# Ledger of designs, part 52: peptides against a protein of PDB entry 4GMN

Target 1, 375 residues: chain A of PDB entry 4GMN
Amino acid sequence: RYANITLLALVTLASIGTDFQETLVKGNQGSRESPISAADEEWNGFDDADGDAMDVDQKSSSGEDQEEDYEEIDVKEDDEDDDDDSITSEMQADMERVVGADGTDDGDLEDLPTLRELIQTAVPQLIRLSNLPIDSDESLTIQSHALSALNNISWTISCLEFANGENANIHNAWYPTAKKIWRKTILPILEADSADLKLATQVTSLAWAVARVLHGETPTDGNPHRKFISLYHSSKQQAGGNSNSIEEPEDPFQGLGVKCIGVVGSLAHDPAPIEVNREVGVFLVTLLRQSNNVPPAEIVEALNQLFDIYGDEELACDKEVFWKDGFLKHLEEFLPKMRTLTKGIDKRTQPELRTRADEALLNLGRFVQYKKKHA

## One batch from the design tools (peptide; made by RFdiffusion4, then SolubleMPNN)

Design b1_p11_7_s3 (from b1_p11_7, 5 letters changed)
Fold by OpenDDE base, seed 2:
Structure b1_p11_7_s3 (fold): chain B 375 residues (1-375), chain A 11 residues (1-11)
Amino acid sequence: as target 1 above (375 residues)
Amino acid sequence: TIKLDPNLPPR
């Protein structure tokens, strides 16, 4: 009886976390003529003060429109109006304010009461529930749902812009809570070294969401980057043995390998210790060198992480890791392999993977050119 | 700017 009420509350909190995200998506689409997904952020380098923005003359190759007569299959959209009345008018008003808010510096969420209650009241209970002793299938179910709710809330918050002091009130309220999730939920589960790949995938997803906000300020206690690198390698060894047991997620970007790359990439940003940055950078560059046996989605994620980590030449990691360890040569040697890999992805069966690979290939070309100019 | 991570966990 208490378990069912707890599970219902956890499912409701997980739903609220996703509904916030959808509302943020819709709010951003209303402000931009095109929703630039975080994937669609073309890495332009850091603006050199010399404004030679390369006019990429997109010569529109007028490919002849073969009018393939798409028979209009009248798919009756049975608009099952799933009146997912889950978005309260107060929650929608909070998200509209977050999309429009000039950042007030105070971590006081007075104007965002729903988000305040999620961070201050709900998340501390979810942390407690995720860290309960596992003694039954019921406690495993509670942990899984608590991790799901923490994941959805953390991902939604990680989709906010915090650069240049944007959303500083939300950042300041979330930051101590994010560190608490890391220390009280993520680290204990990683230290338990469970053979449960489902639990490992859930905690790694949550770790990525948290690390996308904390970056190099993520607690380095117990070298968590090495645990995620170890988890990456362990997941590959298990997938090679039993083709029947891990349903590879239908979405190639939901794989445990991609999530491990996303976590360790995020952990390696400034002000991370140079040794942490080096171990992660070497791991990522090694994936590119071994790309023949690496899923395309993991290559895309590893490239994006390398661009974000080593894009700024003023950072200590540029001189002490990128240049010192000769990463440019490895990236340049990978360009022809990336072109082959990207062209090998079927646009019809894997449109998203192909789009993100085309973008990562473009960004790799630009990044190599940028780094050659600054050599 | 809201950076939507395309790696959002499946619902």
Scores: peptide ipSAE 0.019, ipTM 0.688, DockQ to the pose 0.276
Fold by OpenDDE base, seed 4:
Structure b1_p11_7_s3 (fold): chain B 375 residues (1-375), chain A 11 residues (1-11)
Amino acid sequence: as target 1 above (375 residues)
Amino acid sequence: TIKLDPNLPPR
């Protein structure tokens, strides 16, 4: 009896997450004539603001090599299980302020209470349900439905614009909850190293949705980028053996490989550690070098992630990884292969894949020219 | 069976 009620509640929450996405998309369509997906934005580079290069004469002061033997202070991490119930109070105060602002769009105010209830009431319960011990087919079903609901909510929120202070109230409300999903749901499932490809696909989809908001501020504990890279490779080894059991999703962009690329790409954004960025960047560039054995959708995603990670020349990863590791050469050498790959996609049978590949090819050409100008 | 599409495409 309780399990049927729980399943009905989880199905209802996952439906609400989908309906909320449709509502946000319809609301945004009222202000923008076409839902330009974030992937449909043509990469135009940064406009050359004529910033006068201040010639900072860095006088090389030769400071002497004092090898101070810093004793490794074994900071005992006192695992104070601070049940940080404290974050609930600031999140409440910021949401109450937005209800009082005379913002002209009456539509967004009606949906905010529902989003608040989803984030504050539903998501914490979904996290608990996703972490239940798997002792029965019923507990496995509950976990799968909880992950599906978390996925739909997280994806819906990740489709909001947060650049330039847009939706800052929603971002601030979601950010701690997104970190909690990462630490309490995603990491434990990844660490369990389950051979269940369905569970792996669900958790990777959720991880991508969460990482699309957290970017390089995603918790680095246990090197999750390496776990997703490992999962990518493991998924390729299994697909080669049993052609019968993995229904490749009808949509090529819903594959586990694409999702792994999307996660690790998102994790590699600034302020990610340079070595995390390097390992991801090398992984992505390696996919381009091996493109003859990689699905076209994974190549499209890997290119988009490379553009997003290395688009800004002011970021430390541009100098320390992109230029230092010679990525431009690999992108330039890949350009003729990408033209061949894109032309090989049948517009009639795979129209979306062809459109996304044509865009990624255009952006690759622009990106290579931009980086050559700024070399 | 509501097919919860667990695969919201990245828009």
Scores: peptide ipSAE 0.021, ipTM 0.661, DockQ to the pose 0.086
Fold by OpenDDE base, seed 1:
Structure b1_p11_7_s3 (fold): chain B 375 residues (1-375), chain A 11 residues (1-11)
Amino acid sequence: as target 1 above (375 residues)
Amino acid sequence: TIKLDPNLPPR
């Protein structure tokens, strides 16, 4: 009886976390013509005030107008009002405020009561449930659901813009809780060294969501970046032996390898210790060097992480790691391989992977040019 | 601006 109530509450909290995310997606589509996916942000470098606009002479090839008469297939949008009554009017009102609020720096979520209760009341209980002694299949189920709920909440919060002091109230409320998730949920599970790949995937997904907010301020106790690098390598060894048992996720970007890269990339941002940054940077650059045996989605993620980590020349990691360890050479040598890799992705069967690879290739070209100008 | 990461959590 108590177990079923706990499971129902955990499923409900996991659903609330997804519903918040869907509401954020819908709210962002209403305010800007293009959803600026983090992938759609063309890496422009840091604004050097010297506006050498590279005039890319778009040579106008006059292709002839073949008027192909596309018959208007009147797709009746059956508005199936999927009244997924999951989004409460209070949750929607909180999300509308999050999208519209110049965040007050007080850390008080007075205007965001649902989000406040999620952070202050629900998350501490989820952390407690994720730390229960595992002595039964029931306790494993409770842990898995608690991790799923923490994941969904943490991912939703990680999709908020916190740059330039945006959403500072949410950031300030979340930050201590995110550190608590890291120390009390993520680290103990990583230290238990479980051979359970499902649990490893859940904790790595949660770790990525948390690290996307904490970045280099993520607690470095016990060198968690090395644990995720080890998990990356271990996952590759297991996949090679038993091709039949791990259903690779249908989405290439939901793979454990991508998640490991996302975690360690996020952990390596300033103000991370230079040795943490170095170990991660070397890991990422090594993936590019070994790209013939690395899934394309992991290459895309590794490139994006490298751009984010080493985009700023004013950071200590630029001089002490990027230049000192000769990363530019490896990125330049990878350009022709990335072109080949990207062209090898079928646009028809993997449109998203192809788009993100085309963007990562474009950004790699620009990043290499930028770094050569600033050498 | 909410930057939607395309790395949405698994549904």
Scores: peptide ipSAE 0.019, ipTM 0.687, DockQ to the pose 0.366
Fold by OpenDDE base, seed 5:
Structure b1_p11_7_s3 (fold): chain B 375 residues (1-375), chain A 11 residues (1-11)
Amino acid sequence: as target 1 above (375 residues)
Amino acid sequence: TIKLDPNLPPR
C-alpha cells in the first residue's frame, strides 16, 4: 500500500518534469515567429560579431520544373485534444514566467511556486529515495522511479538559458541542489560499480542533465569523467557480444554512448581542471579518429562537445589542451570523414540524425576555419 | 527566451 503510493508519487513527479519540458518547448516556439529549431543555430565562432556574412552565392542552378503532383495528403491532424490537463494552471503559469522572465539576480523563486516546491521539497526526497539500500525488487523500482523523476526535472531545468544572467534566480536555486544530486545520487551509484545497464543509463542521463548546468563546476571528487569514459567503453563491449539488444533506443541520441559523451563533454567545460579537460578532449578526439566504428549520433555529440569546450580562445584549455595537444590537426583530418559519414545517413529513414550531422559538419568547417585564423 | 539546447535527449 505505501509502496504503491510512493510509486504513484514518483511517476507523478516524473510526469510533472516531462510536462514542464513540453511547456518550455511550446513557449519557446510561440515566441519565435519562425520555427528555427534550436538545432538550427549554426555555430558562427566567437569572432563573427563582425558582420561579414559571407554571401554564399548559391548559384541558382536552374533545374527543370518537374511538377511532381504532390498529392496533398490531407493529414487530418486529428487534434486528439488529448487535453492532457496534467499541466496544472500553476505549472503553466510558472513556465510562462520562466520563458518571459528577465532574470532577477535574486535566488528568490517567490514568483515560481511550483518550481520552488520541485527544487526545495521534491528533489531532496527524490535524492533520499535514490539512495535507499537495494535489498528488494521494490527498492530497485523505487530507485528507478526516483532517478527518472530527478532526470526529468534536471533536464527541464537544463533547457533554461542561464547565459548573461538570464534566469539567475532559477540558476541560484538549482545550483546547490544540482551539486547535491551529483554528490548524493550520481557519485554513490557510479561507485557501486553495478553491472546494471538500465541503472547505468538512468544515472548517466541524470548526470548529463546535471552537468549541463554545472559544467566545469561539477564536483571532480573521485574522477567521475573517467568513470563515464569507462562506462562508454564497457557499453561498447557488451553491445558487440550479446544479441540481447537492450532495445537500442529508437532515437539514436538516447543511446548510452551519446549520454556518456554528453556528460564528459559537459564536465570538461571551463572552469574544469586542465587534467580533466585534457582527458575528455583526448577521449572525444579519439572517437573522431575511430569514427568508422562509432555510431553517427555519438560523433555528432562529440563534435558539439568539442565546439563548446574549445570555442573560446581566452580559456586556459584552448592554449594548454587544444593547441598543445594538436587537436586542430585531428579536426581538419576528420572533416572529409565527416562529409562521408553525413552523406551516408539516409534522410528518409533518419531525418533528425541527418539534420544534426549536416549541422555538425557545417560547424566543423567553421570551427576549423576559426581556429586557423587564431593559430 | 529559453534556448532549448538541441542536444537535449528526447524524453
Scores: peptide ipSAE 0.019, ipTM 0.677, DockQ to the pose 0.479

Design b1_p11_7_s4 (from b1_p11_7, 6 letters changed)
Fold by OpenDDE base, seed 2:
Structure b1_p11_7_s4 (fold): chain B 375 residues (1-375), chain A 11 residues (1-11)
Amino acid sequence: as target 1 above (375 residues)
Amino acid sequence: KIKLDKNRPPR
């Protein structure tokens, strides 16, 4: 009884986190959609071809009125319980305020009561549930649902802009909680040498969402970047052996390899230790060198992480890692391979992958030119 | 610092 209520509450919290994420994405897209000027495609008027009005003779066939007694089949509308996964009007109003809010620096979420309760009341319970001893299939199910809810909440918050002091109240409220998720949920699961690739995928997704906000301020205790690099390599060894391996998610970007790259890339940002940055940078550049055996989605993510890490010449990692370890040469040598890789992606079958590869290719060209100018 | 166009959906 208590377990079923807990599971229902966890599923509901995971749903709410997804709906929030979708609403934030739509809101952020709407703000970046400058009105696409409807290009007046001049609809060239179809020429009025003088089609002769053929007099179709009205043959008055007197068809007999068979009164077919239409038995009114009372189609019970099965009330499909449209699980009205509708964000409550209060949650929607909180979301609209988050998208429009001038960042107040006060870490109080007084104006965001739903988000406050989510961070202060729900998340600490989810962290506790994710740390329960796994002794049954029921406890494993509870952990999985708690991780899913934490993932969705963390991803949602990671979609907010925090640059230039935007959403500072939300950032300040989330930051200590994000560090708690890292230390209490992510690290213990990563230290448990579990062969469960599903659990590893869930914790890695959560780790990426958390690290997208914390960046180089993510706790470096126990060198978690090396654990995710090891997990990346282990996942490749397991996928290569069994043709009946876990169906790679239909979305190439939901793969464990992409998530591992996203985590370690995020961990390597300033102010990360230079040696953490170097180990991650070398890992990412090595993927580009070995690109013939790397999924295109992982290459796209690795490029994007390299651009984020080394896009600022004022950072210590630019001089001490990027230039010192000769990363520019590897990026230049990869540019023709990236063109071939991107052209090999079918736009019809994998439109998102192609679009993101086209973007990453364009950005790689720009990044190489930028680095050559600032050498 | 370089600015690059990035369309990254949340995951």
Scores: peptide ipSAE 0.341, ipTM 0.920, DockQ to the pose 0.167; fails the geometry check
Fold by OpenDDE base, seed 1:
Structure b1_p11_7_s4 (fold): chain B 375 residues (1-375), chain A 11 residues (1-11)
Amino acid sequence: as target 1 above (375 residues)
Amino acid sequence: KIKLDKNRPPR
């Protein structure tokens, strides 16, 4: 009984996360003309569709009060106050300064009570459920649904603009929770090194959503970027052997390879350690060099990540990695290959892939010209 | 800093 309720709750949370994502996507497509003033995103969440609650007349059978002594499993809250000493007082002060500038209230999300409950109440439970010991098909199903719900929530939040102090209240409420998802859900699953590609795909999708908000502030402990690079390579080796069983996702952008690139690209943003940035940058540039054997969607993502990582000449990674490791030459040499690749995509059968490749090609040309002017 | 327009739908 409890398992079915838990599964239903997880499916419901995953659905809410999807519906919220679709709503934000539709909103952001409409609002490209007008800045959504932060005030009018009334989360019109539950339209109480009057679903006729069938009055299940559960007849009061007076079954005897067996006081089953529910041993109160004293779940010791191991208040592992893991004082995340990794948040420098400067980063916290800069976050507070970004919040304090627009006079929007602290991370209490008073104006967004449902988002608050989602972050503060639902997500911690989903983290717990994602960490259940896998001892049954039921526990595996619960974990999968918990990861799906966390993924949808995290992706939805990652679609908000946080630049220039926009949505700072949401950012501040989400940031510690995003780190908790990373540390308590993503890292343990990555460390378990399970041969389950489905689980690996779920955790990588979640990791990408989380890393799209945390960027270079994503915890670097245990070198997670190397785990995702390893997972990328492992996924390619397996696809080469058993061509029969991995249904390539119908959407080329939903592939594990794209997700791995998205994660590691996001992890490499400033203020990521220069060596993390270098390893990721070299990985991404290597994909471009080996592009003949790389799916077009992965090339598009790799280019997009390279543009975000190295689009700012003021960042340490520009001098210490981009210029020092000679990335411009590789991007220039890739331009004609990208033109050929993009032209090879059938616009009729793969319209999204073609559109994104055309954009990435245009941006690659602009990026190369920019870097040549700032050499 | 370069600004590049990117259509990055959520995934």
Scores: peptide ipSAE 0.337, ipTM 0.916, DockQ to the pose 0.178
Fold by OpenDDE base, seed 3:
Structure b1_p11_7_s4 (fold): chain B 375 residues (1-375), chain A 11 residues (1-11)
Amino acid sequence: as target 1 above (375 residues)
Amino acid sequence: KIKLDKNRPPR
């Protein structure tokens, strides 16, 4: 009983988080003719099509034809006004305020009561649920749903603009909570070194959402970038051995490899330690060098991360990593390979992947020209 | 700082 209520509440929180994100994406498309970054379209919620088809073993007991006249109980479809629409409407009203609010510096979220309750009341409970001892299938299910809800909330918040002090009130409220998710949920799961690819995918998705806000201010305790690089390599070794068992997600951008690249790229932004930046930069450039064996979606993400990390000549990582480790040469040598890769993507079968690859190719040409001018 | 237009190719 309590488990089912907790599960229902977690599913409802995950659903609300998805609807909130869809509305953010639609709202941002309407108000800013600025192209939404390709990262904002990538988070389709995990369709947990856990169709547990309970095989109700219809034991065909050949019991006799008693025509019991089942009185057609006219089940009045009471239009249960889906109470779900009311909660989505309050969240939509908070979102319209976020898109329109010139950032009043009051970190108390006074004008955003729904978002405040999500951050201050719901998230701390979800963190506790994600840290329960796993001693049963029920505790594993609770952990999975708590991770899904944390993922949805974290991704939704990561789609907000925080540049130039925009949404500073939300950023200031979220920032300590995001660090708590990292330290209390993400790190313990990564330290358990589980062979569970479902759990690894969930925690990596959550880690990417959190790292998209924290960037180089993400806690460096235990060198988490190395754990995600290790997870990337381990996932590739497992996929190569059993071609039949990892249903690669239908969306090439939802793969564990893309998520690992997104996490480590985000972790390497300023003010990350230069050695963390170097290890990530070398990893990303190595993917480009080995591109013949790398999925196109991972190449697109690795390029976007390299552009975001090294797009500023005033940062210490430009001199100490980009120029010192000779990354420009590797990017120039990759240009003809990227043209071939992009042309090899069928526009009819993979229109999104082709569009993102065409953009990344254009940006790679511009980035190389920029770096040659600022050498 | 480079501004990479994440320009969707014009339809």
Scores: peptide ipSAE 0.305, ipTM 0.891, DockQ to the pose 0.077
Fold by OpenDDE base, seed 4:
Structure b1_p11_7_s4 (fold): chain B 375 residues (1-375), chain A 11 residues (1-11)
Amino acid sequence: as target 1 above (375 residues)
Amino acid sequence: KIKLDKNRPPR
């Protein structure tokens, strides 16, 4: 009984995330056509397909009322004030500066009470449910639904514009919660080293959504970028061996490989450590060099990430990584390969992939010219 | 900073 209520609540929370995204997309259609990023594709709505109504045979077992004394486990909230002094005075000053540009108050979503309750009340419960010990198929199902709800909420929030102090109130309310999702949900699942590709895909999708807001301020503890790079390589090795085709998602941009690229690309943005940026940059450039064996959607995402990471000449990563490691040469050498790859995509069968590849090719030409001018 | 227009067709 409790399981079914928990599952129904999780399905409802995932659906609230859907309706919120649709509402934000409809609301934002009135303002500038910011190109809806790959974010909108990760709405795997509930495939209503697994309508295998388990015929819960109503075996009327008249089980006796054992009043099991629920010992109230007084969970002493040991307020271990882990003074996670990781809010550097500089991050706090930058948060205050983002808040101070619009004279709107501390991350109190007073005008957005539903979003406030979603972030402050619902998400912390979803984090707890996603971090439960896995002891049954039921606990796996609960974790999967909690991850789906967190994914949908996180993707929806990541579709908001936060540049130039836009939506600063939402950003400030979400930022600590996004870090909590990262530390309490994403990292523990990544460390469990599960061979479950479904779980790996769900956590990687969530990680991408979270990292699209946190960028280079995503916690670097335990080198999570290396875990996602390893997951990328492991997923390619498994797909090649067993003809249990996990049905390649019908959408090329929903693949685990694309999601891994999206995560590590987002993690490599300023102010990420230069070493993290370098390892990610080398990974992405290596995919371009090996493009004959890489799905076109992953190449498109890898290019977009490279443009976003290295599109600013004022950032330390431009001098210390892009120029120092000779990335321009690799991008220039990739231009003719990208033209061939893009032309090979059938506009009739894969119209979106073709459009995004045509865009990425155009942007690659512009990016190479820009970098040559700023050399 | 380069601004790359990502002209995604409206979904």
Scores: peptide ipSAE 0.314, ipTM 0.901, DockQ to the pose 0.103; fails the geometry check

